Peptides against a protein of PDB entry 6MBK. Designs and how they scored, part 1

All scores and structures are predictions.

Target 1, 240 residues: chain A of PDB entry 6MBK
Amino acid sequence: GFEMVNFKEEGFGLRATRDIKAEELFLWVPRKLLMTVESAKNSVLGPLYSQDRILQAMGNIALAFHLLCERASPNSFWQPYIQTLPSEYDTPLYFEEDEVRYLQSTQAIHDVFSQYKNTARQYAYFYKVIQTHPHANKLPLKDSFTYEDYRWAVSSVMTRQNQIPTEDGSRVTLALIPLWDMCNHTNGLITTGYNLEDDRCECVALQDFRAGEQIYIFYGTRSNAEFVIHSGFFFDNNSH
Below, numbering starts at 1 at the first letter of every chain, in headers, positions and changes, except where a header shows other numbers.
Peptide ipSAE is a variant of ipSAE made for these designs: the mean of its two directions, with the distance scale d0 fixed at 1.0 Angstrom where the peptide's residues are scored. Compare it only between designs on the same protein; published cut-offs may not carry over.
A fold fails the geometry check if it doesn't show the stated peptide or something in it is severely misdrawn.

## One batch from the design tools (peptide; aimed at target 1 N60 R121)

Design b1_p8_1 (made by RFdiffusion4)
Pose (drawn by RFdiffusion4):
Structure b1_p8_1 (pose): chain A 240 residues (1-240), chain P 8 residues (1-8)
Amino acid sequence: as target 1 above (240 residues)
Amino acid sequence: HLVPVPDI
């Protein structure tokens, strides 16, 4: 019912190959396909996760390393997903100095500075941990772990991650949801939810989509400062 | 749902 298309404005997204009515359940993704903090713990990253206080406290960082470890694993279950991810992003981590300079004197620039400093500090910290701590000597990253790798990983997580209930429903966790996460954003209401009975992520159409029209979802009631800093885009006519 | 880049 859909195909991948490279749109000028949003990059790659989903386009309808048939008419899709509003409120139609048109997309579902089972839990097995998701990359989660739990799958990160049970992966080759597990030995380091159990020893490193930062990875335990920060599931978003845990997902970034999970993404990097699997990217460096030729036989990873998630290789189909990793190979289709973007190689670059428009998060401010990728901006030139003069591009950030336009933000001087604004409310938003402080968070740009924090993002930069936090990412650089995390890279330097984990570089040292991976190169020296025994619990990381079997990681794929020991051979090569560049700043570009880390910038890509945290940008992949921040622009795509989601909160889902745990398999039991009593807690929440952070996850990457393949296929569905290729939908771009438009104004509207959240129409994606987690179905605990079928144990899958389900998305109903936000609006009618004719064949040939791009399929959009509503990401959330975020400001443009949040969209730029954490999602890497500015949304014209953001009603929120 | 939003998660900023944390300090460590």
Fold by OpenDDE base, seed 1:
Structure b1_p8_1 (fold): chain B 240 residues (1-240), chain A 8 residues (1-8)
Amino acid sequence: as target 1 above (240 residues)
Amino acid sequence: HLVPVPDI
């Protein structure tokens, strides 16, 4: 067992409520609890998604809009998860003027400016879509779609999107994984997979944790935000 | 490494 805790300096994380052994399946998240491109398509966003080429082509943007729609929906199933998300992120879209000035002497400035430019263009495009498209009238964000909202959603997805298999396992799609993404990061091996038979994300313990210890996972290189949830823990049945 | 935001 584990519990959500607000740790000093680290923010929200998971704490063990009992001793957890290395390789123990301590956390699983069924597909029905994930925010996915599919759940976006099945939401109030679905009619717009079906008619907007950008939402269809860009799963990360579909997730960003899904996140915004659910945040704006007081009865959303994902409200408890959304409330755990940061209000601001350590992403280029939130860099202060001094941080940007510091980066002007570096090659990273081009990536920063690209993110700003592209996010602004996306926002302008979707602002027009939301104002003019017939299927946007039912979106809870219809009258409350700011750049700050979009920046937040894009940054949320950028930092938390994961690659998971589609239900049939034929393709890869994008998902936000509630509970799992609350685990703080440590160096190690990826101990998260997707079990297609049980249709769930599974996480096994990287190491032994004692009751009261924070549970850390390695979810990959943070910079890529594309945590590939590999299908199949090859549990080597070390039947000793 | 920064995650790129795709252009549209």
Scores: peptide ipSAE 0.284, ipTM 0.859, DockQ to the pose 0.324
OpenDDE base, seeds 2, 3, 4, 5: peptide ipSAE 0.026, 0.019, 0.022, 0.025; ipTM 0.674, 0.575, 0.638, 0.681

Design b1_p8_1_s1 (made by RFdiffusion4, then SolubleMPNN; from b1_p8_1, 4 letters changed)
Fold by OpenDDE base, seed 2:
Structure b1_p8_1_s1 (fold): chain B 240 residues (1-240), chain A 8 residues (1-8)
Amino acid sequence: as target 1 above (240 residues)
Amino acid sequence: SLTPIPSI
């Protein structure tokens, strides 16, 4: 067992409520609880998704709009999850002018400017779509779609998107994984996979945790998106 | 907190 806790320095995380052993399946999240491209298609966004080529081509943007629509919906199933998300991120889209000026002496400035430019262009495109497209009239964000909203949603997805299999296992799709993504990161091996038989994301403990300890997981070297491609739980068989 | 995934 575990509980959500606000840790002073690390923000929200998971704390063990009992002793958890290494390799124990302590956390699982059924597909029905995930925010996916499929759940976006099945939401109020579905009609617009079916007609917008960018939403169809870019699953991360589809998730960003899904997140915004659900945030704007007081009765959304995902409200408890959405309320746990940071209001701001340590991403290039949130850099202050002085931080950008500091980076001007580095190669990173080109990536920062590219991200700003791309995000601004996407916002301008979708602002027009939301204002003019017939299927946008039912979106709860119709009259409240700001750049700050878009920046937040894109940054939320950028930091939290994961690749999971489709229900039939034939393809990969993108998902936000509530509860699981509240674990803070540590160095180690990926201990998260998708169980197609039970249709759930599964997380096993990286190490022993005692009751009262924070539970850490390894998200991978890059963003969590690739954990399914590494379909093997690389448990280092340190079974010695 | 999760590390930023490079946006495609």
Scores: peptide ipSAE 0.028, ipTM 0.707, DockQ to the pose 0.162
OpenDDE base, seeds 1, 3, 4, 5: peptide ipSAE 0.023, 0.021, 0.028, 0.027; ipTM 0.678, 0.642, 0.700, 0.694; seed 1 fails the geometry check

Design b1_p8_1_s2 (made by RFdiffusion4, then SolubleMPNN; from b1_p8_1, 3 letters changed)
Fold by OpenDDE base, seed 2:
Structure b1_p8_1_s2 (fold): chain B 240 residues (1-240), chain A 8 residues (1-8)
Amino acid sequence: as target 1 above (240 residues)
Amino acid sequence: TLVPIPAI
């Protein structure tokens, strides 16, 4: 058992409501609850997806548009999840001039500039697509697609996207994993996997957690530079 | 069978 809690320093996270043992399966999320490239194809975005080569080639952008369409839909199944997402991120797309100037002395500056340029180009492309493409007329974001919307969705996906198997297990696809992605990061080993037999994401405890303790997971092997660039945070205790 | 899910 766990609950969502707003922690003072880390923001939203999961807190144990009972003692959880190391390696205990404490959290699982069935495929039907995930935001996936497949759920994007099956949504109001599906007709546009079927005709846009960038949406087809870039699953992260498909997820970003899926997230925006669902956010703009008051009756979306994912509204409870979307409302738990940060409104802003510490990712490069949100850096102020002084933060960019600080990074000018680092190797990360090239990746920051690349993210800015790529995101701006993508926005300009999709703004035109949304304005002109016949299948965009039914999108709930048709008249409300700003750069701020796009950078938020791209940053949400960048910080939270995961690879999962397709339903048949033949390929990999991208997913946002509601509830699970509320776990904050710690150093350790990957304890999350996908169970194809039960068609669900499964998370086992990295360590013993007592009732009232925050539940942490390990997001994967990343450098601090990758955390800053892709996840928007610096992890001081990162061993990589 | 559990397949690891990498975060990207």
Scores: peptide ipSAE 0.030, ipTM 0.748, DockQ to the pose 0.072
OpenDDE base, seeds 1, 3, 4, 5: peptide ipSAE 0.036, 0.048, 0.037, 0.030; ipTM 0.759, 0.776, 0.768, 0.724; seeds 1, 3, 4 fail the geometry check

Design b1_p8_1_s3 (made by RFdiffusion4, then SolubleMPNN; from b1_p8_1, 3 letters changed)
Fold by OpenDDE base, seed 2:
Structure b1_p8_1_s3 (fold): chain B 240 residues (1-240), chain A 8 residues (1-8)
Amino acid sequence: as target 1 above (240 residues)
Amino acid sequence: SLVPIPAI
């Protein structure tokens, strides 16, 4: 087993409550517990989603709005998860003027400016949509939709979104994976995949962990979104 | 910490 703990330096993480062996399936998250594009479509956001081409085309934005709607809903099933999310991020959207000035000497400045510009444009678009679209009237964020809200939601999704299969396995979709995404990162191999038969995200231990140790996972060299696609679990069961 | 996915 494991428990959520606030570690002094790393923030929230998972701690083992018993010894966990390498390759042991210690954590699984059923689809019904995930925040997905499908759960967004099935929420109060669904009517707006069905009519907005950007929400339909950009699953990350759909997740960002889903996250904001659920955050604004006191009775949301995902409140326990949402309350564990950082209030601020070390993403370009949170850079101070001095950090941006430092980056002006680097090639990264173009990506930073692009991200700022794109996010600002998206916010301006959706602010107008929320104010004017008939299906936005029922959204809990209608009277409280700031750039800071949008920046937070976009950054939350950027840092936590994962690709998972659709229920029929025919396509991929985007998901936030509660509890699992609380594991802090370490170097290693990808030890998380999606089990379609049981319809759940599954995580096996990267190494032996003792009771009381923090459980780390490798998120991959790629974005968390690519994580499930590249879950070629080389279970090298080299039983040699 | 989570690896940021580039905003598309």
Scores: peptide ipSAE 0.039, ipTM 0.735, DockQ to the pose 0.185
OpenDDE base, seeds 1, 3, 4, 5: peptide ipSAE 0.034, 0.030, 0.031, 0.027; ipTM 0.721, 0.696, 0.740, 0.719; seed 3 fails the geometry check

Design b1_p8_1_s4 (made by RFdiffusion4, then SolubleMPNN; from b1_p8_1 with H1S D7A)
Fold by OpenDDE base, seed 2:
Structure b1_p8_1_s4 (fold): chain B 240 residues (1-240), chain A 8 residues (1-8)
Amino acid sequence: as target 1 above (240 residues)
Amino acid sequence: SLVPVPAI
């Protein structure tokens, strides 16, 4: 077992409530608990999604809007999860002028400027869509859609999105994985996969953890979005 | 901390 804890230096994380052994399946999250492109389509966002080509083409933006709609909905199933998300991020969209000036001497400045420009353009586009599109009238964010809201949602998705299989396993889609994404990162091997038979995200322990220890996982060297695809979890059932 | 995905 585990519990969510606010650690002084690391923020929210998971703490073991019992001894957990290496390779033990200690955490699983069924599809129905995930915030996915499919759950976005099935939400109040669905009618707008069905008519907006950018939402359809860019699953990360669909998740960002899903996150904003659910945040603006007091009775959202995901409120307990959303309330655990950071209010600010160390992403380029939050860089101060001095940080940007420091980066001007680096190659990273081009990526920072690209992110700013792309995010600003997306915001301007969707601001107009929300103000003018008939299906946007039912969105809980219609009268409260700021750039600060958008950059927060985009940054939340950017830092937390994962690729998972579709229900039929034929394609990949994007998901936020509540509870699992509260594990803080450590170096190691990927220990999280998707079990299609049980239709759930599964996480096995990277190492032994004792009761009272923080549980760390390795998110991979790649973006969280690539995590499930590239972790072909060889469950080596080395039953040897 | 989560690894940022490149903004598309």
Scores: peptide ipSAE 0.035, ipTM 0.723, DockQ to the pose 0.202
OpenDDE base, seeds 1, 3, 4, 5: peptide ipSAE 0.031, 0.031, 0.033, 0.028; ipTM 0.684, 0.726, 0.731, 0.725

Design b1_p8_2 (made by RFdiffusion4)
Pose (drawn by RFdiffusion4):
Structure b1_p8_2 (pose): chain A 240 residues (1-240), chain P 8 residues (1-8)
Amino acid sequence: as target 1 above (240 residues)
Amino acid sequence: SAIPNPDI
């Protein structure tokens, strides 16, 4: 019912190949396909996850390393997903100095500075950990772990991650949801939820989509400062 | 709200 298309404004997204009515359940993704903090713990990253306090406290950083480890694993279950991810992003981590300079004197620039400093500190910290700690000597990253790798990984996570209930429903965790996460954003209401009975992520149409029209979802009630810093885009006419 | 990248 849909195909991947490279749109000028949003980059790649989903386009309807048939008419899709509002409120139609048109997209579902089972849990098995998701990359989660739990799958990160049970992966080759597990030995380091158990020893490193930072990875235990910060599931979003855990997901970034999970993404890098699987990217460096030729036989990863998630290779189809990793190979279709973007190679670059428009998060401020990618901005030129003069592009950030336009933000001087604004409320938003402080968070740009924090993002930069946090990412650089994390890279340097984990570079040392991977090169020296025994619990990381079997990681795929020991051979090569560049700043570009880390910038890509945290940008991938920030621009795509989601909260979902745990398999039991009693807790929440962070996850990457393949296929569905290719939908771009428009104004509207959240129409994506997690179905604990079928154990899958389900998305109903936000609005009518005719064949040939791009399929959009509503990401959330975020400001443009949040969209730029954490999602890497500015949304014209953001009602929130 | 978006989840920011944390400090360590």
Fold by OpenDDE base, seed 3:
Structure b1_p8_2 (fold): chain B 240 residues (1-240), chain A 8 residues (1-8)
Amino acid sequence: as target 1 above (240 residues)
Amino acid sequence: SAIPNPDI
C-alpha cells in the first residue's frame, strides 16, 4: 500500500506503507474515477458541450471547464482531488513581468506570448458564451467566471492531462488521473499504462521501494500527457 | 506533482 504525504521539499507525494517490488502493480485507477472529456459531457457542462464547437474540438478546454464546474460544486465527487491541486503553477500564464522580460532574450518568448494570447482569447470567447448561451444558465460559472479561474483551470489541465483510450479503445481522449497525479517524478522508464480489459490506469513500480520511502514514477520526457501514451496501452490497438 | 505540459 501507499499513503499521501506532504514532503517538505517536494510537496505532496506518495509514500510506501509496505515494501513494494520493482514491476509490482501497486496503483490502479478505474475509468469511473477519472476526470475525462466523457465525464465532462455527462456533467452539467454536457448541454453546452453538445452545442459549442470549441469545447468539442479541444478536449483540454472541455477538461478545464469540467474542472471549474466541479470545483464550484460542493457535492462533486472530485472535491477531494480538486482540493489537492496547486492554487498556482509554474507556467507561462503565471509569469511576472521580470520573468517575461528575461525570456524576451530567448526563443521561448514566442511560445509564452502565444500561450497567453490564446488563453486570453479563449477566456473572452467563453465569457461571452457563458453570458449568452441558454445552456450556460445552469453552470456555476455564470455569475463568477474570472480570468484567474480560467488561467488556473487551463494550467491544471496543462500540467496534469493524460491521453487515455476511449472505453471502446477506438480513440484517444484526455483525462486527469486522481491519486496517480500525486506521485512525484524521477528519472527512469515509463511504468504507467492503460488496461482496457479492466478499464483502468495501471502503474507498476519503477524500482524496489521500502516501507516509508517515497514512491517516484517517471513521467516521460515531457509531460504527463506523453507519459500515458508512451507507456503503451496494454492493448496494441491504441499505438496511435 | 505537476509537470508543465507545453502542448496546450
Scores: peptide ipSAE 0.037, ipTM 0.752, DockQ to the pose 0.146
OpenDDE base, seeds 1, 2, 4, 5: peptide ipSAE 0.035, 0.037, 0.028, 0.035; ipTM 0.751, 0.749, 0.708, 0.744

Design b1_p8_2_s1 (made by RFdiffusion4, then SolubleMPNN; from b1_p8_2 with N5W D7A)
Fold by OpenDDE base, seed 4:
Structure b1_p8_2_s1 (fold): chain B 240 residues (1-240), chain A 8 residues (1-8)
Amino acid sequence: as target 1 above (240 residues)
Amino acid sequence: SAIPWPAI
C-alpha cells in the first residue's frame, strides 16, 4: 500500500497508495533484504572481514565498507537502495570551516573533533589495508577509495544504522533497513519492531494515512539511531 | 544528534 516518491523538499519518502489505518502493519522488510554485518561477511568483503580484527569488532565500520563495496558493484542487489541515499549529509563530517568555527564556542565541538579524528584514523588504517592486504585485491574499491568515499559511507551508516536481533535472537547486530529508512520523520512513537518468527523488520502506521499522503514514521531520534529494534513495538516515549 | 563514531 505504498510507493517511493521523490518529494521536492524532503527528498525520497513513501506515499500511501491506499488508506492505511493507525496501527496497521503496512511495511515489513525481511532480513534477506537488509544490509547487515552478516551480509557483509557473506559479500566480497567476507575474506577481508575474516582477517581484519577492526572489521570484526566494529559492525558500523563493517557496514560502511559493505555499503562502499556494494555501491562500487554495478550488479549489487542493493543498488536500488543505495541510489536513494543522499550524496551528502548534514553530519559533522560535512561541516564547512565556518560551521566548525561557530561550534568552537560550544561543547559540541568536542564531538565534531572526535568524529573527524576517528574517521580520519579509520580511513588511514583501511587505506593501508586495502592497498596491502591480499584479500583486498578483489574489492571493487581497491583503486578508488578516497576520504570522500569513506566520509559518505560513515555518514550513511551513522544516520541509518539500526540494531536488530541476530537470526537466533541471542544477540544484537547492526543493519541498514531499505525502504523503511526512506520514510521521513515525524514526532511520535516508535512503531517499528523486529518479528523473529517471520524474521523481518515490521512497521505499523503511526496514524491514519489517506491514499496519496506521505507516510511519516518516528524512527526515534535519528541521532540515537542505534534504534534497538527489539522484538515488539517500542511505544515507550523515550524522549531521547 | 549524530551517533558517536567510536575510535579504533
Scores: peptide ipSAE 0.342, ipTM 0.896, DockQ to the pose 0.419
OpenDDE base, seeds 1, 2, 3, 5: peptide ipSAE 0.335, 0.313, 0.277, 0.291; ipTM 0.892, 0.886, 0.867, 0.879; seed 3 fails the geometry check

Design b1_p8_2_s2 (made by RFdiffusion4, then SolubleMPNN; from b1_p8_2 with N5I D7A)
Fold by OpenDDE base, seed 3:
Structure b1_p8_2_s2 (fold): chain B 240 residues (1-240), chain A 8 residues (1-8)
Amino acid sequence: as target 1 above (240 residues)
Amino acid sequence: SAIPIPAI
């Protein structure tokens, strides 16, 4: 029903290959295809995760390390997805000196500096962990873990993380949602939710799309993370 | 596209 296309102004997005009607379930992504805190625990990162309190407490950092480990793994299932990610981001961690200087006149400077300091501290901490922890020896990051690697992974997660339910629905976890996160955004209503019965992320069309049109979704007024759980709806078997 | 979610 759709294909990935590089649009001139918007970059990569999804284009309809057929007519799609409003409210039609056109896209779903099973849990097994998501990059989650759970998939991080089940990866080469798992032994370190089980011993590091920060990885355990901060799911976003766990996802960042999961991205780095999978990126460094030629046989990773997620290689096709990771290769679609930007190499740089319009996040404070990539601001140039002149941009930071401009922001010094604004209240945003405190948040920018906080983010820089926190990210730098995290990098320094994990650099030491990777160099000294026994369970880090098998990580592809052992001999090559730069600040640039870390800021990229953190920024990737920051811009793409979503809250989803755990498999049993009892808790909330963090996930990157391949393919779905390729949709560009427009104004509208949230049309993405998680179907616990089928254990998948589901997206229904915001409006009618004709064959050849770009498919837009609405991420809501807040970050993608809050969208799926707080602003998204759970599809039941009776909703479609 | 990426929509920045502030990292906590």
Scores: peptide ipSAE 0.033, ipTM 0.711, DockQ to the pose 0.160
OpenDDE base, seeds 1, 2, 4, 5: peptide ipSAE 0.031, 0.032, 0.023, 0.031; ipTM 0.709, 0.705, 0.650, 0.708

Design b1_p8_2_s3 (made by RFdiffusion4, then SolubleMPNN; from b1_p8_2 with N5I D7S)
Fold by OpenDDE base, seed 4:
Structure b1_p8_2_s3 (fold): chain B 240 residues (1-240), chain A 8 residues (1-8)
Amino acid sequence: as target 1 above (240 residues)
Amino acid sequence: SAIPIPSI
């Protein structure tokens, strides 16, 4: 077992309530609990999604809007998850002027500027869509869609989006994985996969954890984790 | 927590 804890400096994380052994399946998250492009399509956003080509083409933006709609919905199923999300992020969209100025001498500045420009363009586009599109009238954010809202949602998705299989396993889609993404990061191997048979995300322990210890996982080297289909992270040899 | 952005 584990429990959610607000750790100093690290924010929310998971703490073991018993001894957990390495490779033990200690955490699983059924698809129904995930925030996915599919759940976005099935939400209040669905009618707009069905008519907006950008939402259809960019699953990360669809997730960002899904997150905003659910955040603005007091009765959202995902409220407990959303309340665990940071209010601010260490993403380029939150860099202060001095940080940006420091980066001007680096190649990273081009990526920062690209992100700023893209996010600003997206916001401007969707602000107009929300103001003018008939299907936007049902969105809970209709009268309260700010750049700060959009920046937060985009940053939330950017830092937490994962690639998972579709229900039929034929394609890859994007998901936010509640509870699982509360695990703080450590160095190691990816110990998370997707079990299509049980239709759930599964996480096995990276190491032994004692009762009372924080449970850490490795997210991989990418900003969006890719999961092995069929719990294939049972690699005998840790050689990725 | 948030997935770390790779250091550029």
Scores: peptide ipSAE 0.025, ipTM 0.690, DockQ to the pose 0.076
OpenDDE base, seeds 1, 2, 3, 5: peptide ipSAE 0.021, 0.023, 0.024, 0.024; ipTM 0.655, 0.676, 0.644, 0.688; seed 5 fails the geometry check

Design b1_p8_2_s4 (made by RFdiffusion4, then SolubleMPNN; from b1_p8_2, 3 letters changed)
Fold by OpenDDE base, seed 4:
Structure b1_p8_2_s4 (fold): chain B 240 residues (1-240), chain A 8 residues (1-8)
Amino acid sequence: as target 1 above (240 residues)
Amino acid sequence: MAIPWPAI
């Protein structure tokens, strides 16, 4: 029903290969394809994760390191997904001095500074961990872990993390959703949810799309969406 | 939209 396309202005996106009707389930992503805190624990990062309290406590950081480890692994299952990710982001961690100076007169400066401080502290902490922890020796990051690497991973997760149910549905965890997050954004309703019965993320079409049209979805007002466990789909009329 | 990154 769709294909991955590199659009000139928007970058990677999905294009309909047939007519898709509004509310049609056109896209689903099984849990096994997601980059999750669980997949991080089950990866080469697992031994370090099991010994580092910060990785255990902060699923977003666990995802960032998982993303970095998989990026550095030529045989990673997620290489096709990772290659679709931007090399740079329009996030505060990429702001130039002039952009930061412009924001100094705004309330946004506090968030920018917070992100810089937090990310820098995390980098410093984990740089030391990677250099000194016995379980870090197996990481592909061991000899190549720069701030640029970390800010990229942080920005990737910051812009793409989603809350999904655990396999048993008892808790919420974090995930990157390959293929789904390749859809470019439009205003509208959130038409994505998690189907626990089939253990998959599901997306229904926001509108009718004709063959050859780019498929747009609405992620909500935030880059990280929480999917309704019980209702499946979360519909929010609040556009950004 | 990017969400603030929490402190460790």
Scores: peptide ipSAE 0.326, ipTM 0.893, DockQ to the pose 0.396
OpenDDE base, seeds 1, 2, 3, 5: peptide ipSAE 0.302, 0.277, 0.322, 0.261; ipTM 0.883, 0.873, 0.893, 0.869

## One batch from the design tools (peptide; aimed at target 1 N118 V157 T159)

Design b1_p9_1 (made by RFdiffusion4)
Pose (drawn by RFdiffusion4):
Structure b1_p9_1 (pose): chain A 240 residues (1-240), chain P 9 residues (1-9)
Amino acid sequence: as target 1 above (240 residues)
Amino acid sequence: DIERVHLDF
């Protein structure tokens, strides 16, 4: 019912190949396909996750390393997902100095600075950990772990991650949701929820989509400062 | 409901 298309404005997204009515359940993704903090713990990253206090406290950082470890694993279950992810992003981590300079004197620039400093600190910290700590000597990243790798990983997580209930429903965790996460954003209401009975992520159409029209979802009631810093885009006519 | 999460690293 849909195909991947490279749109000028939003990059790759989903386009309808048939008419899709509003409120139609048109997209579902079972839990098995998701990359989660739990799958990160049970992966080759597990030995380091158990020893490093930062990875234990920061599921978003855990997901970034999970993404890098699987990217460096030729036989990873998630290779189909990793190989279709973007190679670059428009998060401020990728901006030139003069591009950030336009933000001087604004409310938003402080968070740009924090993002930069946090990412650089994290890279340097984990570079040392991977190169020297025994619990990381079997990681795929020992051979090569560049700043570009880390910038890509945290950018992949921050522009795509989601909160889902745990398999039991009593807690929440962070996850990457393949296929569905290719939908771009438009104004509207959240129409994506987690179905605990079928144990899958489900998305109903936000609006009518005719064949040939791009399929959009509503990402959330976020400001343009949040969209630029964490999602890497500015949304014209953001009603929120 | 599921939305995009905006967290500082």
Fold by OpenDDE base, seed 2:
Structure b1_p9_1 (fold): chain B 240 residues (1-240), chain A 9 residues (1-9)
Amino acid sequence: as target 1 above (240 residues)
Amino acid sequence: DIERVHLDF
């Protein structure tokens, strides 16, 4: 048992409602609950996806547009998940001018500028696509696609996207994993895998958690620079 | 293993 809680400073996370032992399978998420490139292809975005080379080549952008389409859809299955996402992020695309000035003395500035340039270019491209492409006419964002929308979706995917196997296990695809991605990061080992037999993500506890404690997971090995650029935070206890 | 991935946009 666990529950979603708004923690001070950390935002939303998961809290144990009972004692959980190390290596206990406490959380699993079936494929049908994931937002994937495949679910994007099977959504209202599908016809456009089938015609746009960038959406086909860049699964992360496909997920970003999938997220935007579902956010704009009141009856979306993923509304409960989407409503748990931050409305704004600490990623470079949300940096204030003083934060950018601070980074001008660091190597990170080049990555920041690249993100700005790439995101702006993609927005301009897809704005035109949405306005002119025949298969964009049914998109709920057709008449309401702003840069703010796009940078939010990009930041959401950037901070939360995962690689999972395809259903047959022959390839990898990209996914957002609802509920699981509410776990905040701690140092340790990867404790989440994909069970192809049961077709689900499976997370085992990194350590013992007592009732009332926040449940943390390890996102993977990252430098502090990678945390800033891709996750929007520093981790002081990072062992990288 | 499922790891959060940081692919460029």
Scores: peptide ipSAE 0.331, ipTM 0.920, DockQ to the pose 0.915
OpenDDE base, seeds 1, 3, 4, 5: peptide ipSAE 0.305, 0.301, 0.303, 0.320; ipTM 0.912, 0.911, 0.911, 0.916; seed 5 fails the geometry check

